# Designs tried in a protein design run: peptides against a protein of PDB entry 5ZKO. Part 60

Target 1, 44 residues: chain A of PDB entry 5ZKO
Amino acid sequence: SASNPRKFSEKIALQKQRQAEETAAFEEVMMDIGSTRLQAQKLR

## One batch from the design tools (peptide; made by RFdiffusion4, then SolubleMPNN)

Design b2_p21_3_s4 (from b2_p21_3, 11 letters changed)
Fold by OpenDDE base, seed 4:
Structure b2_p21_3_s4 (fold): chain B 44 residues (1-44), chain C 44 residues (1-44), chain A 21 residues (1-21)
Amino acid sequence: as target 1 above (44 residues)
Amino acid sequence: as target 1 above (44 residues)
Amino acid sequence: MMKPLSDEEIKEQLELQEKAK
């Protein structure tokens, strides 16, 4: 079956987008942890 | 709200798992492209 | 007791702090 190069390029682009979204979600969690730690340090 | 460090660690672990799954899915797409290119070269 | 962040978590915190400057 002629693997539609267009379909593969679209699949790659979609997968890259998902990876970027997952990275952004991870960075958000890490920012929340960082802010919480900074708040905990200010209370001491 | 006491950001439950346990909840954050669980969120991070879940996010790392998702990133690994998305990476594996990307690698699968790349393998399929590679195999298709190799097959196309053999027909040539 | 807050569990210590993993080395990877610490590294990412440092990278986020550098990007925020």
Scores: peptide ipSAE 0.082, ipTM 0.645, DockQ to the pose 0.025; fails the geometry check
Fold by OpenDDE base, seed 1:
Structure b2_p21_3_s4 (fold): chain B 44 residues (1-44), chain C 44 residues (1-44), chain A 21 residues (1-21)
Amino acid sequence: as target 1 above (44 residues)
Amino acid sequence: as target 1 above (44 residues)
Amino acid sequence: MMKPLSDEEIKEQLELQEKAK
């Protein structure tokens, strides 16, 4: 079946969105780790 | 509640895995585009 | 493509957590 260029562009756009969402989720985890560390340092 | 470092390491590992899977899915889409392009070139 | 956070940043945060114990 002829790969409709529109279908590929849509798939690429969707994958880029997913990657951005996963990156944001990862950054949130790292921020939580940083915040926890800062809290632990303040408790000393 | 003390953020158990184990929980963070697990979350990080899970997010890295997800990012790798999303990257692989993106590469698959790009390979499909490339293969389709190559097929179209061979038919000319 | 947004680059994921570097493995170095992750390692740094983990090492810093170990030192905080």
Scores: peptide ipSAE 0.160, ipTM 0.656, DockQ to the pose 0.075
Fold by OpenDDE base, seed 2:
Structure b2_p21_3_s4 (fold): chain B 44 residues (1-44), chain C 44 residues (1-44), chain A 21 residues (1-21)
Amino acid sequence: as target 1 above (44 residues)
Amino acid sequence: as target 1 above (44 residues)
Amino acid sequence: MMKPLSDEEIKEQLELQEKAK
């Protein structure tokens, strides 16, 4: 199959997007933990 | 809702796993590109 | 009692705080 460089570029772009989305999801989880900890500290 | 630290740790672990899987998928795409380029060079 | 953050979790929180400035 003719290795279509355009198809590889699309695959790379898609994978980079997925990596960014997974990083953002991790940052959201960490923000929720930070908020929870701050809230717990305010209640003490 | 009681911020269950165990649930946060599970979410973090899951996100780290997903990041590793997406990195591996990116590396696979890059390997396929490299293999294709090498094959094209061998045919010239 | 919530377990202390790991060093990685602390680092990530600091990075988030720096990005928010």
Scores: peptide ipSAE 0.073, ipTM 0.646, DockQ to the pose 0.028
Fold by OpenDDE base, seed 3:
Structure b2_p21_3_s4 (fold): chain B 44 residues (1-44), chain C 44 residues (1-44), chain A 21 residues (1-21)
Amino acid sequence: as target 1 above (44 residues)
Amino acid sequence: as target 1 above (44 residues)
Amino acid sequence: MMKPLSDEEIKEQLELQEKAK
């Protein structure tokens, strides 16, 4: 039974949430780059 | 043309650093779980 | 150096393993 103590599961869940938030922030940066490129193309 | 290529590259670099830091923090949590199990086994 | 795990955390893990038998 690999029943990780509830405390460990909570630590893992919190850390996974932080990783997801950092991934979302990275995706936002990449979206801003893409949007800027698209706008620059439309202005030409 | 990313209108601010240097600014975007810096943003990407900073975000990659944060992702690496969050990964390291997750690995630390997993290592603590493993160490706890090992110590618990040694105490029996 | 890994920080030593608290004795309480070790005890909790041991108790969980005994209940799972």
Scores: peptide ipSAE 0.122, ipTM 0.593, DockQ to the pose 0.022

Design b2_p21_4_s1 (from b2_p21_4, 10 letters changed)
Fold by OpenDDE base, seed 2:
Order: structure tokens, then C-alpha cells, then sequence
Structure b2_p21_4_s1 (fold): chain B 44 residues (1-44), chain C 44 residues (1-44), chain A 21 residues (1-21)
């Protein structure tokens, strides 16, 4: 099944991809916070 | 909505939790590989 | 440590590559 890779290399590759996606999502959140702070500063 | 935290602190906390869960899943994969290697070695 | 885990992955990937070879 796509959710249960048979090969260890496939399991590792999938897990690396998931970690990279989660890191990207974290960076997006941090950028949103940064943008909001910049906007608030411009209005002061 | 539970999927869209309003506060930035909540967004960060949720993302940190997801990263921790992905790390735990990775450790599980690594343990499975280690166990399989140990089993293969015992059979040689 | 995530860095330790990354190193362990890299080592395992190298071992797997050698087994294919």
C-alpha cells in the first residue's frame, strides 16, 4: 500500500519528504508572523 | 476552526507538535530497519 | 537530536546502496 512502503529505502525517503514538508509549513508560519509584524510597524 | 489556529502562538505550537510526531515516526522506521538487520544477522 | 537522526539516515542509506551493489 502507498501508506506502508515495503522497502526500507522507500520508508526513509517518504519520511524525509514528510519532514521537509513540515519544515516548509513551519517556515510559512514564521513568514506570516514576520509579515504581520512588519504591517503593524508600518501602521505605528 | 481547529485546523486554522487564530493565534500565532497556537500555530507555532501545533507545528512544533507535528514536527515532533514526524521525528518519532522517523525513529520508529529506523528501529524497524535495525531490528530487521539484527534478525538477518542471527540467521547468517 | 534531529541532526543525529539525519546522520543515522545517511549511514543507513549508504549501507542500503552498498547492499544493492
Amino acid sequence: as target 1 above (44 residues)
Amino acid sequence: as target 1 above (44 residues)
Amino acid sequence: SIEKLKQEIAELEEKLKKEEE
Scores: peptide ipSAE 0.083, ipTM 0.562, DockQ to the pose 0.024
Fold by OpenDDE base, seed 3:
Structure b2_p21_4_s1 (fold): chain B 44 residues (1-44), chain C 44 residues (1-44), chain A 21 residues (1-21)
Amino acid sequence: as target 1 above (44 residues)
Amino acid sequence: as target 1 above (44 residues)
Amino acid sequence: SIEKLKQEIAELEEKLKKEEE
């Protein structure tokens, strides 16, 4: 089916949003791990 | 709560998998758009 | 940078594996 150019642009935009959300979630996990390590070091 | 190192590794692994899946989905969308453009050019 | 994040993940996975041993 000749996917409407609007649908392609929408799919690209949605995919870019998902990639950004996944990147943000990754950064959050890394920050949580970093903070936990810092806390563990302070307890030593 | 001292998140078990196993839970951190699991979160990282899950996030890597999600990023890879999102990248693959992006590439699929881009290939579909590329093929559609090629078809449109052949019809001209 | 996604590449930097991937490297940081790999380093963390390696460290976590060593801590579990």
Scores: peptide ipSAE 0.083, ipTM 0.569, DockQ to the pose 0.101
Fold by OpenDDE base, seed 1:
Structure b2_p21_4_s1 (fold): chain B 44 residues (1-44), chain C 44 residues (1-44), chain A 21 residues (1-21)
Amino acid sequence: as target 1 above (44 residues)
Amino acid sequence: as target 1 above (44 residues)
Amino acid sequence: SIEKLKQEIAELEEKLKKEEE
């Protein structure tokens, strides 16, 4: 079947979205770590 | 609750794993596109 | 490299856009 370029573009778009979501989740984790470290420093 | 550094390190490790898996999935899509293009060229 | 993948994606999207046209 002629690979419908649309299907590939859709797959790529979906993959980009997933990667962006994963990146955002990573940044959130890093922010939480930073916040926790700051709080720990305030308690010392 | 003292943010157990272990939990954050585990979250980061898990997130890195997910990002690697997403990257691999992306590379697979790209490979499939490339293979399809090559096949289409062979049929011309 | 994630940057290389991003560039490759962008290039593919551009190629796909040209093929639709």
Scores: peptide ipSAE 0.088, ipTM 0.576, DockQ to the pose 0.063
Fold by OpenDDE base, seed 4:
Structure b2_p21_4_s1 (fold): chain B 44 residues (1-44), chain C 44 residues (1-44), chain A 21 residues (1-21)
Amino acid sequence: as target 1 above (44 residues)
Amino acid sequence: as target 1 above (44 residues)
Amino acid sequence: SIEKLKQEIAELEEKLKKEEE
């Protein structure tokens, strides 16, 4: 089927949003690791 | 809580897997777009 | 590369925009 370019643009936009959400979740985990390491250093 | 480094490594691994899955889904959409464009060019 | 994919998408989005005009 001549997939409507609109459907492709919507799929791309959705995938970009999902990738951004996954990146944000990854950054949150990295920030938690950083905070935990900083706390451990303060206790030494 | 001193989040177990094991838990952080597991979270990082899970996030990397999710990012890879999102990338694969995105590549699939791009391939479909490419195929559709190639078909449209063949019809011209 | 994710960056290459992002660039390819941006190019496709631009092409789609031009086809809609």
Scores: peptide ipSAE 0.083, ipTM 0.573, DockQ to the pose 0.026

Design b2_p21_4_s2 (from b2_p21_4, 12 letters changed)
Fold by OpenDDE base, seed 3:
Structure b2_p21_4_s2 (fold): chain B 44 residues (1-44), chain C 44 residues (1-44), chain A 21 residues (1-21)
Amino acid sequence: as target 1 above (44 residues)
Amino acid sequence: as target 1 above (44 residues)
Amino acid sequence: SIAKLQEQIAELEKQLAEAEA
């Protein structure tokens, strides 16, 4: 149906947003791990 | 710090939950597509 | 995983392309 492309486009946009949020969350965790490691190194 | 492992674990668990939700959303979209195709086939 | 999510997006984009054709 003619409305399907728009629906799919919206679903794709939403999925890409979720991807960005998941990526950001992952990077935050990795940054925290990195920071902890850096602090540990400084205290040696 | 000793509290970091728990924090990291919680963040990872949250991320896995998000992944499951994203998968469910994707499967719903694919089901809708499949349903539309099936209906189109029946109307031929 | 992010990789799986990327694959899902690619599949949706494929469906979009098919719907537009």
Scores: peptide ipSAE 0.236, ipTM 0.705, DockQ to the pose 0.326
Fold by OpenDDE base, seed 2:
Structure b2_p21_4_s2 (fold): chain B 44 residues (1-44), chain C 44 residues (1-44), chain A 21 residues (1-21)
Amino acid sequence: as target 1 above (44 residues)
Amino acid sequence: as target 1 above (44 residues)
Amino acid sequence: SIAKLQEQIAELEKQLAEAEA
């Protein structure tokens, strides 16, 4: 049942994995934006 | 190139989809927990 | 958002603590 502490811990672990994946995706986007801005600045 | 706004928007859209899926998963867990607690309470 | 995920994790951790008590 959902009341099992092991089930909670497993769900927490899964959610932390999701957080890490979302963070990585966000950082990738931010790096791409940063690179674009740097390139634009160099071409000015 | 990474400077294409469309590419950024697509990545953001994908991230938003991921966030929605993660939220749905969380809500499912919380509902299961709630149901279990309610059942346990009824059996007391 | 990442902040929302962090909040969700915190809530799950709270539920875990309650279940273990």
Scores: peptide ipSAE 0.229, ipTM 0.702, DockQ to the pose 0.378
Fold by OpenDDE base, seed 4:
Structure b2_p21_4_s2 (fold): chain B 44 residues (1-44), chain C 44 residues (1-44), chain A 21 residues (1-21)
Amino acid sequence: as target 1 above (44 residues)
Amino acid sequence: as target 1 above (44 residues)
Amino acid sequence: SIAKLQEQIAELEKQLAEAEA
């Protein structure tokens, strides 16, 4: 059952891992967008 | 590298899927917590 | 979405603290 603090801690750790992965993926997308915009601007 | 809008949209869609899965996992944990507390209360 | 994850983690941590009390 979820009432076990150790199990809670494991679930929290997993959620933090998901957060890190989502953050990394988001930053990758934003970096690509930023680079694209910068390149387009330089070519004008 | 500079990606096209289609590639961006695919990455964003993947991010939304991740978010949905993470939310589902969170809700499962919270449901288990709630159920455990309710059961404990009823047994008192 | 990242903000939502952060909120969810905070809620889990709150529940953990309550379970340990």
Scores: peptide ipSAE 0.235, ipTM 0.705, DockQ to the pose 0.318
Fold by OpenDDE base, seed 5:
Structure b2_p21_4_s2 (fold): chain B 44 residues (1-44), chain C 44 residues (1-44), chain A 21 residues (1-21)
Amino acid sequence: as target 1 above (44 residues)
Amino acid sequence: as target 1 above (44 residues)
Amino acid sequence: SIAKLQEQIAELEKQLAEAEA
């Protein structure tokens, strides 16, 4: 079906949502790594 | 809770899956755009 | 990557602008 500007806008919005979710997931992983390092340092 | 390497790996794998899905979605949209342009050109 | 996704969004926005013209 011929895509129209509205359809494009919806697809862009969906892509931005995915970006936000990936960013959040990445930040969570990095925080967990950081916490693990900090804990290891405290145990020394 | 102290995250462990296995948990990290699982989260990274999940992130890679998301990226693959996003790439597929993007390619589909670009194909639709291309088809629309081609159709418009044929109508001229 | 997040950077690649950002680039893809930018390309889609460019295509949207062209479609609206």
Scores: peptide ipSAE 0.232, ipTM 0.707, DockQ to the pose 0.284

Design b2_p21_4_s3 (from b2_p21_4, 12 letters changed)
Fold by OpenDDE base, seed 5:
Structure b2_p21_4_s3 (fold): chain B 44 residues (1-44), chain C 44 residues (1-44), chain A 21 residues (1-21)
Amino acid sequence: as target 1 above (44 residues)
Amino acid sequence: as target 1 above (44 residues)
Amino acid sequence: TIEKLKQEIAELEKELEEAKK
């Protein structure tokens, strides 16, 4: 079926959601690394 | 639970997958836009 | 990237609106 502007808007919204999920996942990894470093420092 | 390097590797792999999915979705939208534009031009 | 998509969609919406007239 012919793609229409509404479908494009929906696809963009989905794209923004994926970007947000990717960012959140990155932040989680960075926080875990930071926590691990802090724990390692406390054991020194 | 303490995050470990293996878990970090797994999270990084998941992050790469999300990035690839986002890229694929973007390419699909751009192709649909291009196709729609071509169709509009043919109607002119 | 998303901004390019927004621009392309806006242009297509304009073209479709003109075609309806």
Scores: peptide ipSAE 0.098, ipTM 0.572, DockQ to the pose 0.021; fails the geometry check
Fold by OpenDDE base, seed 4:
Structure b2_p21_4_s3 (fold): chain B 44 residues (1-44), chain C 44 residues (1-44), chain A 21 residues (1-21)
Amino acid sequence: as target 1 above (44 residues)
Amino acid sequence: as target 1 above (44 residues)
Amino acid sequence: TIEKLKQEIAELEKELEEAKK
């Protein structure tokens, strides 16, 4: 069926949401790594 | 609790899966757009 | 980016191992 621009817009919006969620998950991992690194440095 | 490297590895694996799913969704949208553009060109 | 994370984890694992000595 002819994918209409509205359906494309919805798919793009969902894609942007997914990308934001992935970015947030990535940032969480990076923060945990940073905290762990700081802990490791304190043990030296 | 001390986020251990194993938990980081699991989070990275999950992140890779999410990224692959996003890429697949993006490719689907791009293919649909390409098909729709081709159809629109045929109607001209 | 994920490859950088893997490298950072490997570095942290090394640092933790050194801290246990």
Scores: peptide ipSAE 0.064, ipTM 0.542, DockQ to the pose 0.022
Fold by OpenDDE base, seed 2:
Structure b2_p21_4_s3 (fold): chain B 44 residues (1-44), chain C 44 residues (1-44), chain A 21 residues (1-21)
Amino acid sequence: as target 1 above (44 residues)
Amino acid sequence: as target 1 above (44 residues)
Amino acid sequence: TIEKLKQEIAELEKELEEAKK
């Protein structure tokens, strides 16, 4: 299909959603690492 | 499941893959925009 | 990185605006 601004805006919106999901996944990993570190400290 | 370094490394690897896919998708959009601009210029 | 993604989005938005002209 011919590339048009509407299609571009839809792709950008999708990419913003992916970015938000990626950020959330990153934060989850950081929380898990933090929790594991805290648990390891309690065992010492 | 107990958080462990192996699970973290797997999550990080998956996250890096997602980031690479995201970057590729952005580049695709930029190429489409560039092609559309070139086509528009040819019509003038 | 997240910062790189933010930059890419900003660039795409700029290019989209130019494509609408």
Scores: peptide ipSAE 0.095, ipTM 0.597, DockQ to the pose 0.157
Fold by OpenDDE base, seed 1:
Formats: C-alpha cells, structure tokens, sequence
Structure b2_p21_4_s3 (fold): chain B 44 residues (1-44), chain C 44 residues (1-44), chain A 21 residues (1-21)
C-alpha cells in the first residue's frame, strides 16, 4: 500500500501513545523505589 | 506486595523492550517518508 | 531514565544490606 500522510499520522499517534505509557510505567517504578527507600530507612 | 529489586528489574526490562519497539516504529516511519519522497522525485 | 532507575535500585540494595547489619 502506498505510504501517505494519514498513515504517517496514525503511526506517529500510536508512537506518542506508547511513549506516554512508557512514561507512566517509569513514574510507577520511581514511586515504588521511593516507597522501598522509605521502608529501608525505617528499618534502621 | 512489597517492592523489591526483582520487580524493578522486570519493569526496567519491559520498559527497554517498549523503547526498542518505539525506536523501530520511528525508523519505519522515517524510511516510509524517505521512500515516498524518492517516489515523488521520480514522478517529476 | 533507565540508567537513573538502575542507580536508584543499587542504592536501595545497599540501604537494605546496611539495615540488615
């Protein structure tokens, strides 16, 4: 199928969605790390 | 469930996979654009 | 970044090890 601007736009939109999901996953891990660090500090 | 390094490692591994998929998708779009430009030049 | 996450995990592992002593 011929490549067209609509196809490109759709691929870009999907990529932006994946990037947002990756960012959310990163933030979740960082929050979990923060919680674990707090726990480690309480064990001292 | 308690957060632990194993869970973090798994989440990081999944994130690396997602990043690789995003990179591949980006490269595909760029190649398609390049091919379309070349085709347009040949039509002139 | 993933590199930052790896560093944070390493720090946590160290903190947990110190807490067990």
Amino acid sequence: as target 1 above (44 residues)
Amino acid sequence: as target 1 above (44 residues)
Amino acid sequence: TIEKLKQEIAELEKELEEAKK
Scores: peptide ipSAE 0.066, ipTM 0.546, DockQ to the pose 0.020

Design b2_p21_4_s4 (from b2_p21_4, 10 letters changed)
Fold by OpenDDE base, seed 2:
Structure b2_p21_4_s4 (fold): chain B 44 residues (1-44), chain C 44 residues (1-44), chain A 21 residues (1-21)
Amino acid sequence: as target 1 above (44 residues)
Amino acid sequence: as target 1 above (44 residues)
Amino acid sequence: SIEKLKQEIAELEEKLKEAEE
């Protein structure tokens, strides 16, 4: 298939979106864990 | 299911692995595109 | 309570699973 720069840019954009979604999910989990840990610390 | 910290830590590890795999896939795509562009440049 | 914290952790595991889809 012809190396279509448009198709390459589209693949890059899609991959960047997936990477951003994975990062956001990870950050959300880490924030919630941080909150849970803070609550546990208050109980000690 | 009992909130097993082991299971939770395992899920976090899997998420980090996925994020790393997504990054690696992005880098591979970028390298392939770079190679294709370099080949196209040589043909000009 | 400890039970509430356990429930919160379970919800976090579910959110992480949803991100896996």
Scores: peptide ipSAE 0.100, ipTM 0.603, DockQ to the pose 0.055
Fold by OpenDDE base, seed 4:
Structure b2_p21_4_s4 (fold): chain B 44 residues (1-44), chain C 44 residues (1-44), chain A 21 residues (1-21)
Amino acid sequence: as target 1 above (44 residues)
Amino acid sequence: as target 1 above (44 residues)
Amino acid sequence: SIEKLKQEIAELEEKLKEAEE
């Protein structure tokens, strides 16, 4: 099952994918915060 | 508002925690692979 | 506008939540 990969290679691949997704989400948030700060600066 | 930066910082901290947990899970998988290999070697 | 910034902040909080799932 997709929830319990039997092969270690599958477990590693899924874990790497999760880590990449977490990193991408973090980078997106950081970029958006940066943009929001820039916009706030323009309003001052 | 001054509260929003705090909320963002908390969310960033939470995201960093998640990334650390994902890393720990990856390390656990790698350790399990290592132990499984050792067990397989003992059976030979 | 300030209202647009508030909306953007709310969207950011939602994106973080979705990543937690």
Scores: peptide ipSAE 0.099, ipTM 0.604, DockQ to the pose 0.045
Fold by OpenDDE base, seed 1:
Structure b2_p21_4_s4 (fold): chain B 44 residues (1-44), chain C 44 residues (1-44), chain A 21 residues (1-21)
Amino acid sequence: as target 1 above (44 residues)
Amino acid sequence: as target 1 above (44 residues)
Amino acid sequence: SIEKLKQEIAELEEKLKEAEE
Protein backbone atom coordinates (compact mmCIF):
# COMPACT_ATOMS: atom_id res chain seq x y z
CA SER B 1 0.00 0.00 0.00
CA ALA B 2 1.52 3.29 -1.22
CA SER B 3 3.45 5.44 1.26
CA ASN B 4 0.55 7.80 1.88
CA PRO B 5 2.15 11.15 0.97
CA ARG B 6 -0.71 12.79 2.83
CA LYS B 7 0.49 11.30 6.13
CA PHE B 8 4.01 12.57 5.58
CA SER B 9 2.88 16.03 4.49
CA GLU B 10 0.61 16.27 7.53
CA LYS B 11 3.39 15.16 9.89
CA ILE B 12 5.76 17.69 8.32
CA ALA B 13 3.18 20.47 8.64
CA LEU B 14 2.52 19.60 12.31
CA GLN B 15 6.24 19.48 13.04
CA LYS B 16 6.81 22.87 11.37
CA GLN B 17 3.94 24.34 13.39
CA ARG B 18 5.40 22.99 16.65
CA GLN B 19 8.82 24.39 15.80
CA ALA B 20 7.31 27.79 15.01
CA GLU B 21 5.38 27.82 18.30
CA GLU B 22 8.47 26.87 20.30
CA THR B 23 10.50 29.55 18.52
CA ALA B 24 7.85 32.16 19.27
CA ALA B 25 7.76 31.13 22.95
CA PHE B 26 11.55 31.30 23.13
CA GLU B 27 11.63 34.76 21.54
CA GLU B 28 8.96 36.02 23.95
CA VAL B 29 10.97 34.77 26.94
CA MET B 30 14.14 36.36 25.57
CA MET B 31 12.37 39.70 25.07
CA ASP B 32 10.98 39.58 28.62
CA ILE B 33 14.43 38.77 30.04
CA GLY B 34 15.87 41.64 28.02
CA SER B 35 13.22 44.01 29.34
CA THR B 36 13.80 42.83 32.93
CA ARG B 37 17.55 43.38 32.53
CA LEU B 38 16.95 46.86 31.16
CA GLN B 39 14.70 47.67 34.13
CA ALA B 40 17.34 46.37 36.54
CA GLN B 41 19.91 48.64 34.89
CA LYS B 42 17.60 51.65 35.26
CA LEU B 43 17.21 50.94 38.99
CA ARG B 44 20.98 51.19 39.52
CA SER C 1 19.39 37.94 46.30
CA ALA C 2 20.75 38.16 42.73
CA SER C 3 18.51 37.20 39.80
CA ASN C 4 20.02 33.76 39.38
CA PRO C 5 21.23 34.01 35.75
CA ARG C 6 21.91 30.29 36.05
CA LYS C 7 18.19 29.45 36.04
CA PHE C 8 17.49 31.44 32.89
CA SER C 9 20.64 30.22 31.17
CA GLU C 10 19.76 26.61 32.01
CA LYS C 11 16.22 27.00 30.71
CA ILE C 12 17.45 28.73 27.55
CA ALA C 13 19.94 25.91 27.04
CA LEU C 14 17.20 23.33 27.55
CA GLN C 15 14.93 25.12 25.07
CA LYS C 16 17.74 25.24 22.50
CA GLN C 17 18.33 21.53 23.03
CA ARG C 18 14.65 20.77 22.46
CA GLN C 19 14.62 22.85 19.30
CA ALA C 20 17.69 21.00 18.06
CA GLU C 21 16.07 17.63 18.81
CA GLU C 22 12.92 18.66 16.98
CA THR C 23 14.99 19.81 14.02
CA ALA C 24 16.80 16.47 14.00
CA ALA C 25 13.47 14.63 14.11
CA PHE C 26 12.21 16.73 11.21
CA GLU C 27 15.34 16.00 9.18
CA GLU C 28 14.97 12.28 9.89
CA VAL C 29 11.38 12.34 8.62
CA MET C 30 12.51 14.20 5.49
CA MET C 31 15.28 11.66 4.89
CA ASP C 32 12.84 8.77 5.32
CA ILE C 33 10.48 10.37 2.82
CA GLY C 34 13.37 10.90 0.42
CA SER C 35 14.50 7.29 0.80
CA THR C 36 10.96 6.02 0.29
CA ARG C 37 10.65 8.09 -2.89
CA LEU C 38 13.97 6.78 -4.13
CA GLN C 39 12.89 3.19 -3.45
CA ALA C 40 9.63 3.79 -5.28
CA GLN C 41 11.59 5.08 -8.28
CA LYS C 42 13.84 2.00 -8.25
CA LEU C 43 10.83 -0.30 -8.27
CA ARG C 44 9.55 1.29 -11.49
CA SER A 1 10.71 47.75 42.55
CA ILE A 2 12.73 44.66 43.51
CA GLU A 3 9.47 42.89 44.30
CA LYS A 4 8.14 43.59 40.82
CA LEU A 5 11.35 42.22 39.28
CA LYS A 6 11.03 39.05 41.38
CA GLN A 7 7.46 38.60 40.18
CA GLU A 8 8.47 39.13 36.57
CA ILE A 9 11.28 36.58 36.93
CA ALA A 10 8.81 34.07 38.37
CA GLU A 11 6.43 34.67 35.45
CA LEU A 12 9.27 34.18 32.98
CA GLU A 13 10.23 30.92 34.65
CA GLU A 14 6.64 29.72 34.30
CA LYS A 15 6.48 30.72 30.62
CA LEU A 16 9.71 28.84 29.95
CA LYS A 17 8.33 25.76 31.68
CA GLU A 18 5.15 25.90 29.60
CA ALA A 19 7.20 26.23 26.40
CA GLU A 20 9.07 23.06 27.38
CA GLU A 21 5.90 20.98 27.52
Scores: peptide ipSAE 0.097, ipTM 0.604, DockQ to the pose 0.051; fails the geometry check
Fold by OpenDDE base, seed 3:
Structure b2_p21_4_s4 (fold): chain B 44 residues (1-44), chain C 44 residues (1-44), chain A 21 residues (1-21)
Amino acid sequence: as target 1 above (44 residues)
Amino acid sequence: as target 1 above (44 residues)
Amino acid sequence: SIEKLKQEIAELEEKLKEAEE
């Protein structure tokens, strides 16, 4: 049915959004770990 | 403290696993969409 | 201080756990 392509596109878009959110969360944690390590080095 | 690097490594590993699971879920959705399109074409 | 760094690490671990699936 002609509505299926639109629904497929919506599912793809939502899944890409979830992947982007997971990536952003990972990058934030990695950046914060990096900053914490730098601070610990400065205290030595 | 010496335990911090190990805990960071564990959390990074868990996050990478989550990203891999999200990628697998995306690939499954794309495959299902592809199969559905193929079935629709065969019914025409 | 070391105590502040420990708190920051704990907060980072929480943020990673709260990451949207």
Scores: peptide ipSAE 0.104, ipTM 0.617, DockQ to the pose 0.021

Design b2_p21_5_s1 (from b2_p21_5, 13 letters changed)
Fold by OpenDDE base, seed 2:
Structure b2_p21_5_s1 (fold): chain B 44 residues (1-44), chain C 44 residues (1-44), chain A 21 residues (1-21)
Amino acid sequence: as target 1 above (44 residues)
Amino acid sequence: as target 1 above (44 residues)
Amino acid sequence: MMAQQIAQLKQQIAELEKKAA
């Protein structure tokens, strides 16, 4: 089926959303690791 | 609840999968755009 | 996109595992 500019725009929007979700997930992991490390330090 | 290294490893694996999926989606979009462009050129 | 960041995370996990042992 013929791809059209509107379909491309939609796919690009989805890709941007995917990038944002990946970034958010990464930041969550980093925060969890950081908090765990902080907790370990407080117990010393 | 205490986060542990195993949970982090699982989150990292998920993140790698997200990255792979994002890359695949990007390549698909680029291929679709490329094919459309090629088709347009052939009609000239 | 985040290969280096993932590598950094892996290192941090390894350090946490080492400290937990």
Scores: peptide ipSAE 0.109, ipTM 0.604, DockQ to the pose 0.061
Fold by OpenDDE base, seed 1:
Structure b2_p21_5_s1 (fold): chain B 44 residues (1-44), chain C 44 residues (1-44), chain A 21 residues (1-21)
Amino acid sequence: as target 1 above (44 residues)
Amino acid sequence: as target 1 above (44 residues)
Amino acid sequence: MMAQQIAQLKQQIAELEKKAA
């Protein structure tokens, strides 16, 4: 009944958290790729 | 050294999994909202 | 948007593999 909007708001907040975690993991991978590229460049 | 591309590929696969889970959770929320909207419409 | 970001990562991995060959 009327408690649905609160449950939805909580689920939306959880989705925002998941999105933030996904973004952080993506940025970490990009940093690792950048570091590896720099290392490869130094060894050439 | 040379194993970095494999590690990156694995991280990409994990990111795809996270994205799929996020999408599934989003679709569940949308379905719940749709169901609630339909219920509200029926009660009017 | 994340799908496009993943595609960019895949391209970077492919470039690294090409440089290692």
Scores: peptide ipSAE 0.109, ipTM 0.596, DockQ to the pose 0.051
Fold by OpenDDE base, seed 5:
Structure b2_p21_5_s1 (fold): chain B 44 residues (1-44), chain C 44 residues (1-44), chain A 21 residues (1-21)
Amino acid sequence: as target 1 above (44 residues)
Amino acid sequence: as target 1 above (44 residues)
Amino acid sequence: MMAQQIAQLKQQIAELEKKAA
């Protein structure tokens, strides 16, 4: 069956979602590290 | 509780996995597009 | 896409491990 361009658009949309999720997860890690550093600094 | 650096390493490992999955999904899309184009070319 | 960012995070983790030792 001819692959429908709509199927590709759906895959691209999924890739955009994955990229957004990866970015969000990265930001969360950075926030966690920042928070930990801040806590350590306050205890010094 | 102090965030354990091990927790961060686990998050980093997960991020690497996500990146690999995104890359694989991208390659799959490109292969599908390539296959579709090849099929269309053969039918012409 | 974020390989360099991941590398930076690894360095930050290593720094935290050093401070925790």
Scores: peptide ipSAE 0.113, ipTM 0.604, DockQ to the pose 0.075
Fold by OpenDDE base, seed 4:
Structure b2_p21_5_s1 (fold): chain B 44 residues (1-44), chain C 44 residues (1-44), chain A 21 residues (1-21)
Amino acid sequence: as target 1 above (44 residues)
Amino acid sequence: as target 1 above (44 residues)
Amino acid sequence: MMAQQIAQLKQQIAELEKKAA
């Protein structure tokens, strides 16, 4: 099997990148919701 | 602001997809590690 | 962890929908 520890480490690094991207996307959604709430408050 | 609840729901759906993809990638890594371990055991 | 965060977002969206009604 061609799988070696270096290949695993690369896959893990990619997985960490995916996790970071997922977190960033989550934060973007939270910002959008926050801005909407602020706007609604100002309109009152 | 153009952001509405429907837009948010779409973003959440995309986020769920990202999470599923991240999980699948994780499982692939785990399978590769498992197969490597099994191979090492057989070679003993 | 992310699943719980997504659940919280869903609640916030639902609250926004309720306020818009």
Scores: peptide ipSAE 0.111, ipTM 0.606, DockQ to the pose 0.089

